# Designs tried in a protein design run: peptides against a protein of PDB entry 2FGR. Part 106

Target 1, 331 residues: chain A of PDB entry 2FGR
Amino acid sequence: SSVTLFGIVDTNVAYVNKDAAGDSRYGLGTSGASTSRLGLRGTEDLGGGLKAGFWLEGEIFGDDGNASGFNFKRRSTVSLSGNFGEVRLGRDLVPTSQKLTSYDLFSATGIGPFMGFRNWAAGQGADDNGIRANNLISYYTPNFGGFNAGFGYAFDEKQTIGTADSVGRYIGGYVAYDNGPLSASLGLAQQKTAVGGLATDRDEITLGASYNFGVAKLSGLLQQTKFKRDIGGDIKTNSYMLGASAPVGGVGEVKLQYALYDQKAIDSKAHQITLGYVHNLSKRTALYGNLAFLKNKDASTLGLQAKGVYAGGVQAGESQTGVQVGIRHAF

## One batch from the design tools (peptide; made by RFdiffusion4, then SolubleMPNN)

Design b2_p15_4_s2 (from b2_p15_4, 9 letters changed)
Fold by OpenDDE base, seed 5:
Structure b2_p15_4_s2 (fold): chain B 331 residues (1-331), chain A 15 residues (1-15)
Amino acid sequence: as target 1 above (331 residues)
Amino acid sequence: SEAAEQAYLELVLSR
């Protein structure tokens, strides 16, 4: 078997002009261009085209040296792969997030990403953002002439919160077409959770597409999340994203992304626009800058995710501007 | 190879 150590250290200076008190925050933050991580992975050839694999990956917080500890919550899988595709056992990205976040030009990190994969309803489950799951079994098909799919099921293990049972159960999957410059996907998921100690279903539907024109890439997402509560009505959010990226001078990339979050339960919208630039100093090291503007309307309190500096909300109807300038190093 | 290195980096830099 082979074992590979890998990782990313991404650390930035970040600023946001508003926190929940209306004050500015600034300091050293993490994961502005890519999520900082440490991982181990390996494969074993079992013959006949069958391979065993493992993947252990945890988040690194370069600003505080992982003061809260280190874990493998990003991924902790064992797998079998072959002509049939790949089966994974263990905590991972759920298939829906693994596929549909690929259309986010900000790689689901920093102040610029699509924030649709969120706990919109104060869900009490550990992964109510729909990104990862514990106790997960996943299956990924091979690519058949562009067509591919992924499916997942996470066991609840009889976890309860209040009167809610089956908490942490996930079922979901995607179908996709990936061929040359084109990618398009449909994802569906349901998670069992609790809100206020009451059973709640987190339903998610996401459409994504991208096209690489060579000179530029366009990408889009359409998502609906619905927390279906037995009491109190549904909490629904419709999220939209449109982004463009272009290579600059062979060593740089500029990105522009807009997102709209239509929060139906509070009849309030938030608008996010982000400009990003990455400058590759080498294959492994990049400088980057992000500039994001988040406009909340009415009762919306969304905040930009300046991880390590400030990732909380703002006052209702307030706008927030965020900046990150940092270094990403991959090893 | 350069291609193998690029593939490795793309994998490491994945979201």
Scores: peptide ipSAE 0.439, ipTM 0.922, DockQ to the pose 0.875; fails the geometry check
Fold by OpenDDE base, seed 2:
Structure b2_p15_4_s2 (fold): chain B 331 residues (1-331), chain A 15 residues (1-15)
Amino acid sequence: as target 1 above (331 residues)
Amino acid sequence: SEAAEQAYLELVLSR
């Protein structure tokens, strides 16, 4: 078998002008342009077009040297692949997030990303953001003339919270068309969780599309998350994203992304606008800067995700400005 | 090859 060590170290200086107390926070943060990670992967050719694979990947926190430890919670899979596609066993991105987060021009990290993949309801499950799952079996089709799909099921293993007895069960999938400059996808998922100790279904539907015009790329997401509760009514959020990116001078990329989070249960909206720039010093090393504005309305308390500095909420109806300037190095 | 390197980097830089 072959084994490849890979990773990213992405560390930044970050600032947000408001925390939950209304005070500014600043310091050294992580993962502003790409999630910092360490991984091992490998493949074995089994003959006949069949391959075995493994993938172990964990998040790196460069600001504190992983003071809370290291794990492979990003991905820990074994797989078989061939003409039939790929089957994966183990913790991974769930198929819906794996596909639909690809439309996020901020790579699902830092202060600029689409934040729709979120625990909107104070769900008590470990992965109530709909991004990853434990005990996951996934299947990904080959690409057939642009058409592709992915499906996944995660076992709850009788995990209980309060009266909920199926916490962590996931079922979901996507269908997509990826051909040249065009990508479009539809994802559907349901995850079993608990809210207030009561069984709750996290239903998710996501539409994504992007088109690369050469001179610029446009990308969009439409998402509905619904935490279906037997008591207290549904917690529904409609999330929208529209982004554009363009190459600058052959060594840079500028990004602009807007997102709207319409939090129906609290009748409150949040608006996020982020301007980003990446400057490639090499194929592996980049400087970057992000400037984000988050405007909460009414009862909305969303905060920008300045990981390592401040990722908490703000006071209801408050706006937050965030800045990240950092270095990304891939190895 | 350059193509293999690019594919590797794209993989590493994936979200």
Scores: peptide ipSAE 0.435, ipTM 0.920, DockQ to the pose 0.803; fails the geometry check
Fold by OpenDDE base, seed 1:
Structure b2_p15_4_s2 (fold): chain B 331 residues (1-331), chain A 15 residues (1-15)
Amino acid sequence: as target 1 above (331 residues)
Amino acid sequence: SEAAEQAYLELVLSR
């Protein structure tokens, strides 16, 4: 058996021009280009094409040295893999987020990512953003001529909030076609949660596609999230994303991404546009800059996610501008 | 190999 230590330290100087009070925030933030992490992984060949694996990964907060502690909440899996694919046991990205966030050109972090994978309804479950789950069993197929799939189920273990008795149950999966420059996927998920102490289903459907033209890559997402409450109307959000990236010489990458969040329950839209640049100093070290603009309409209060500086909302109908400039180092 | 290192870095830099 082998054990590999791996990680990323990504730290930035960040600025947002508005918080919830209308004041600017600035300071040292984390995870602007990639989520900072520390991980351990390994595999054991069991013979006959069967392998055992483990993966333990936690987030690093370089601005405060993990003052609130360290955990393996990013991933804590044991697995078996072979010609049949891979079965995983333990906390991980749910299959839908694992596949569909791959179309986000901003790596699901910083001020530029697609924010559709969100708790849109003040859901009381710990993972009501639809990204990860506890008590998860996942299965991933091999790639068959481009076709692949992933499925997952998370046990609620009779977790209760108010009158809700199945909090944390997840069922979901995706089907995909990945061949050469083309990737396309459809994901479906349902998570049981509570809103206001009442049972609620978080239903999610996501379509993603990308095409790599060599000189540039295009990527897109279409998502609908519904919090279906036992009492009260559905809280529905339609999220859209379109992005492009291109290599800049041999040393960099430029990214441009637009997203629209149509928040139906409050009849309000938010528009996000982000320009990003990554400059590779080496294979392991990069400088980066992100510039994001978030325009809230009507009752929308969304904020850019400048982790470590300010990730809260703004006043209804207000716009927010954010900047991150940082260093990413992978080991 | 350089290819193995690149594949490793891409895996580390995953979401």
Scores: peptide ipSAE 0.460, ipTM 0.927, DockQ to the pose 0.887
Fold by OpenDDE base, seed 4:
Structure b2_p15_4_s2 (fold): chain B 331 residues (1-331), chain A 15 residues (1-15)
Amino acid sequence: as target 1 above (331 residues)
Amino acid sequence: SEAAEQAYLELVLSR
């Protein structure tokens, strides 16, 4: 058996020019390039090609020293793996997010990431962003000549909100082709939740692809999220992302990513464009900067996610500019 | 090894 302690401390100075009142916010934020984390993981060889594993990982908030506490909500799994693939028991990324967020060039954190994995409908479930689930069983196949898949089911455990009695139930999976420079995936998921105390299905379909040209990488996402409500009609969002990254001078990486969020229920679009740069001081330590522009149209109120500084919305139809400059250290 | 370190860092830096 082995046990490895690992983590990332990522802390930044962040600024957004508008909050919900139209005022600027600035301060010390976290997780601008990678989510800050502390984790333990290990494996045991059981013989015959079978391994047991565990993974415990929680988020670190370097700005306040985890004043709200520490937990293993990022991942808390026990696993069996072998030639059959891997079975995981416990809270984790759901298979759809685990695969499809890999196409986000901003690592699903900071002010630049694809924000499609979101609670678009004021869902009352804890994980209505479609990223993680409690009570999750997951299975991941081996890679068969590029082809791979993942499946998951999360138990609701009779969690009730209002008249909804299956809140937190997840079923979903992906199929993918990962071979050399090419990655492509299709993900499907349904999560049971509540909106206004009424049972609601969060349906998600996501297509992702990337290609690494060596000198640059292109990545894209197409997503539809639909909160299917019995009353009031569906809340549908179509999200699109296109990004490019390139190495710079052997020690840096530049990233440019655009996303469009077509929020059908309010007939409103938001446009996000982010320029990022990472400068590696070592294998473990990097400086980074992000510059993001979010243009809300019509009734759209989306805000950039400057964690630790401001992650709320803005006034309808307002644009927001965000900046993060920080240090990432991995151990 | 350098390869093992790189693989470790990639795993740690996973989203």
Scores: peptide ipSAE 0.438, ipTM 0.922, DockQ to the pose 0.898

Design b2_p15_4_s3 (from b2_p15_4, 12 letters changed)
Fold by OpenDDE base, seed 4:
Structure b2_p15_4_s3 (fold): chain B 331 residues (1-331), chain A 15 residues (1-15)
Amino acid sequence: as target 1 above (331 residues)
Amino acid sequence: SEAEEEELLRLILSR
């Protein structure tokens, strides 16, 4: 067996020009280019092409030294893998988020990421953003001539909130084609939750695609999220993303990403545009900068996720500008 | 191995 310790420490100076009061926030933030993490993983060859594995991973907060503690909420899995693919038991990214967030050029972190994987409806479940689940069983196929898939089921374990009796149940999966420069995926998920103490289904459909032209990469996402409530009607959001990245000077990468969040329940749109740059000092160490602009319309109150500085909303219809400049180190 | 470390690094930095 082997055991590997790994991690990332990503810390930045961040600024946002507006909080919920209309005031600026600035300070030291975390996870601007990659989520800061500490992990342990290992594998055991069981013979016959079968392997056992474990993966334990938690988030690191370099600004406060993990003052709120450390846990393995990022991933805590045991696995069997072989020619059949991989089966995972334990908390992880749900298959839909694991695949479809891969099209986000901002690595699902900082002020630039696609924010479609969100709790749009004040869902009372712990993972109503559709990113991870507790009590998860996942299966991932091998790649068959480009075709691959992933499936997952999370047990609710009879968790109740109000009158909702299946909170935390997840079922979902994706189908994908990954071959050379092309990646395309379709994901479907349903998660049971509660809104206002009432049973609610979080339905999600996501289409993603990317193409690497060598000189540049294009990436896109189309998502619909519906919180289907028995009373009060559906809370629907249509989210769109289009991004481009290009290598610069052999050691740099520039990224530009646009997202639109059409929040149907409040008839309000938010527009996000982010420019990012990563400068690799080595394979393990990079400098980075992000500049994001978020324009809320009408009743929209979305805020940029400047983790460690300010990740709250803004006033309805207000725009927010964010900056992050930081260091990422992987070990 | 160095190759396993590079693959791990790639995997970690891709997310």
Scores: peptide ipSAE 0.459, ipTM 0.914, DockQ to the pose 0.525
Fold by OpenDDE base, seed 1:
Structure b2_p15_4_s3 (fold): chain B 331 residues (1-331), chain A 15 residues (1-15)
Amino acid sequence: as target 1 above (331 residues)
Amino acid sequence: SEAEEEELLRLILSR
């Protein structure tokens, strides 16, 4: 058996020009280029092409030294793998988010990422953003001539909120084609939750694609999230993303990403545009800068996610500008 | 191995 310790410490100076009161916020933030983490993983060869594995991973908050504690909420899995693919037991990224967030050029963190994987409806479930699940069983196929898939089911364990039962049940999966410069995927998921103490289904459909032209990469996402409430109208958001990245001078990467969040329940749109730069000092250490602009229209109150500084909303129809400048170190 | 370490590094930086 082998055990590997790994992690990332990513800490930045961050600024946003608007909070919920219309005031600026600034300070030391975390996870601007990659989510800061500490992990343990290992494998055991069982012979005959079968392997056992484990993965334990938790988030690190470098600004406060994990004052609220440490846990393995990022991933806590045991697995079997072989020619049949991989089966995982335990908390992890759900298969849909694991695949479809890979098209986000901002690594699903900081002020620049695609924010479509969100709790759009004040859902009362702990994972109503559709990113991870407790009590998860996942299966991932091998790659067959480019074609691959992943499936997952999470047990609700009869969790109730208000009159809602089956809270936390997840079922979902993706199909994908990954071959050379091309990646394309379709994901479908349903999660049982509650809104206002009433049973609600969080339905999600996501299409992603990317193409690497060598000199640049283009990436895109199309998503619909729908909270179907037993009582009251559906809360639907259509989210769109288009991004490009390019290597600069052999040691840098520039990224530009646009996203649109069409929040149907409030008939309001938000536009996000982010420019990012990463400068590699080594294979493990990078400097980075992000500049993001978020324009809310009408009743939209979305905020940029400057983790450790300000991740709340803004006043309806307000625009927010954010900056992050930081260091990422991987070990 | 060094190759496994580089693969892990790529994996963790991709997310």
Scores: peptide ipSAE 0.459, ipTM 0.914, DockQ to the pose 0.526
Fold by OpenDDE base, seed 3:
Structure b2_p15_4_s3 (fold): chain B 331 residues (1-331), chain A 15 residues (1-15)
Amino acid sequence: as target 1 above (331 residues)
Amino acid sequence: SEAEEEELLRLILSR
């Protein structure tokens, strides 16, 4: 059995021009290019093409030294893999987020990412953003001539909130085609939660595609999330993303991404545009900069996720500009 | 191995 220690320390100076009071925030933030993490993984060859694996990964907060503690909430899995693919047991990315976030050119991190994987409805479940689940069993197929899929089920374990009795149940999966420069995927998921103490279904459908032209990559996402409530009607959000990235001078990458969040329940849109640059000093160390603009319309209150500095909302209809400049080191 | 280290690095940086 081998055990590998790995991680990322990503720390930045961040600025946002508006918080919920309309004031600027600035300071030292975390996870601007990649989520800072500490992980342990290992594999055991069981023979016959069968392998056992484990993966333990937790978030690191370099700005405060993990003052709130450390845990393995990013991933805590044991797995079997082989010619049949991979089965995982434990907390992880749900299959839908694992696949469909791969089209986000900002790696679901910092002020630039696609924010569609969100708790749009003040859901009371711990993972109502549709990103991870506790008590998860997942299965990932091999790649069959480009075609691949992933499926997952998370047990609710009779968790209750108010009158909701199935909180935390997840069922979902994706189908994909990954061949050469092309990737395309369809994901479907349902998660049981509560809103206002009442049972609510979080339904999600996501389409993603990317194409690598060598000189540039294009990527796109189309998503609908729907919190189906028994009282008060559905909370529906349609999210759209289009992005491009290109290598620069063999040592850099430039990224541009636009997203639109059409929040139907409040009849309000938010527009996000982000310019990012990563400069590789080595294979492990990079400098980066992100510049993001978020325009809320009408009743929209979305904020950029400048983790460690400010990740809250803004006043309704307000725009927010964010900057991150930092160092990412992988070990 | 160096290859395993590069694969891990790619995997970590892709997420």
Scores: peptide ipSAE 0.475, ipTM 0.918, DockQ to the pose 0.547; fails the geometry check
Fold by OpenDDE base, seed 2:
Structure b2_p15_4_s3 (fold): chain B 331 residues (1-331), chain A 15 residues (1-15)
Amino acid sequence: as target 1 above (331 residues)
Amino acid sequence: SEAEEEELLRLILSR
């Protein structure tokens, strides 16, 4: 068995012009281009095309040196893989997020990412953003002429919040076609949670697609999240994303992404537009800059996720501008 | 191998 240590340290200077009080925030932030992480992985060849694997990965906060501690909450899996695909046991990205976040040109991090994978309803479950799950079993198929799929189930283990008795149960999966320049996927998931101490189903449908034209890549997402509540009605959000990226001078990449979050329960929209640039100093080291604009309408209070500086909301109907300039190093 | 390191690098940078 071999063990590989790997990671990313991504640290930035960040600014947002408004917090919840209407004041500016600035400082040293983390994970502006890629989520900072430390990981261990290994594989064992068991013969006959069967492999065992493990993966342990935790988030790094370079601004405070992980003052709140370190854990393997990003991924903590053991796996078997072979001609049948891969089975994983342990906390991981749920199959739907693992596939559908791949269409986000901002790598699901910083001030520019698609924010559709969110707890839209003040869900009381630990993973009500639909990104990861505890007690997860996942299966990923091989790629068959472009076609692939992933499925997952997470046990609730009788976790109770209020009167909800199945909190943390996940069932979901995706089907995809990945061939050359084209990627397209459909994901479906249901997670059981609680809102206000009452059992709630978080339903999610996501469609993603991308095409690489060589000179530019286009990517898109369509998502509906619905927190189905017995009392108070459903909390539904329709999220849309369209992005483009292009190589610049062989060492750079420019990215532009727009997202719309139509928050039906509050009859309010938020518009996000982000311009990003990455400059590769090497295969492992990059400089980056992000400029994001978030326009909340009506009762919308969304904030840009300047992790380590300010990730809270703003006042209803307020707009926020964010900037990140940083270094990403991968090892 | 160098190929495995490059694959890992691609994998970690893709997220």
Scores: peptide ipSAE 0.458, ipTM 0.914, DockQ to the pose 0.534

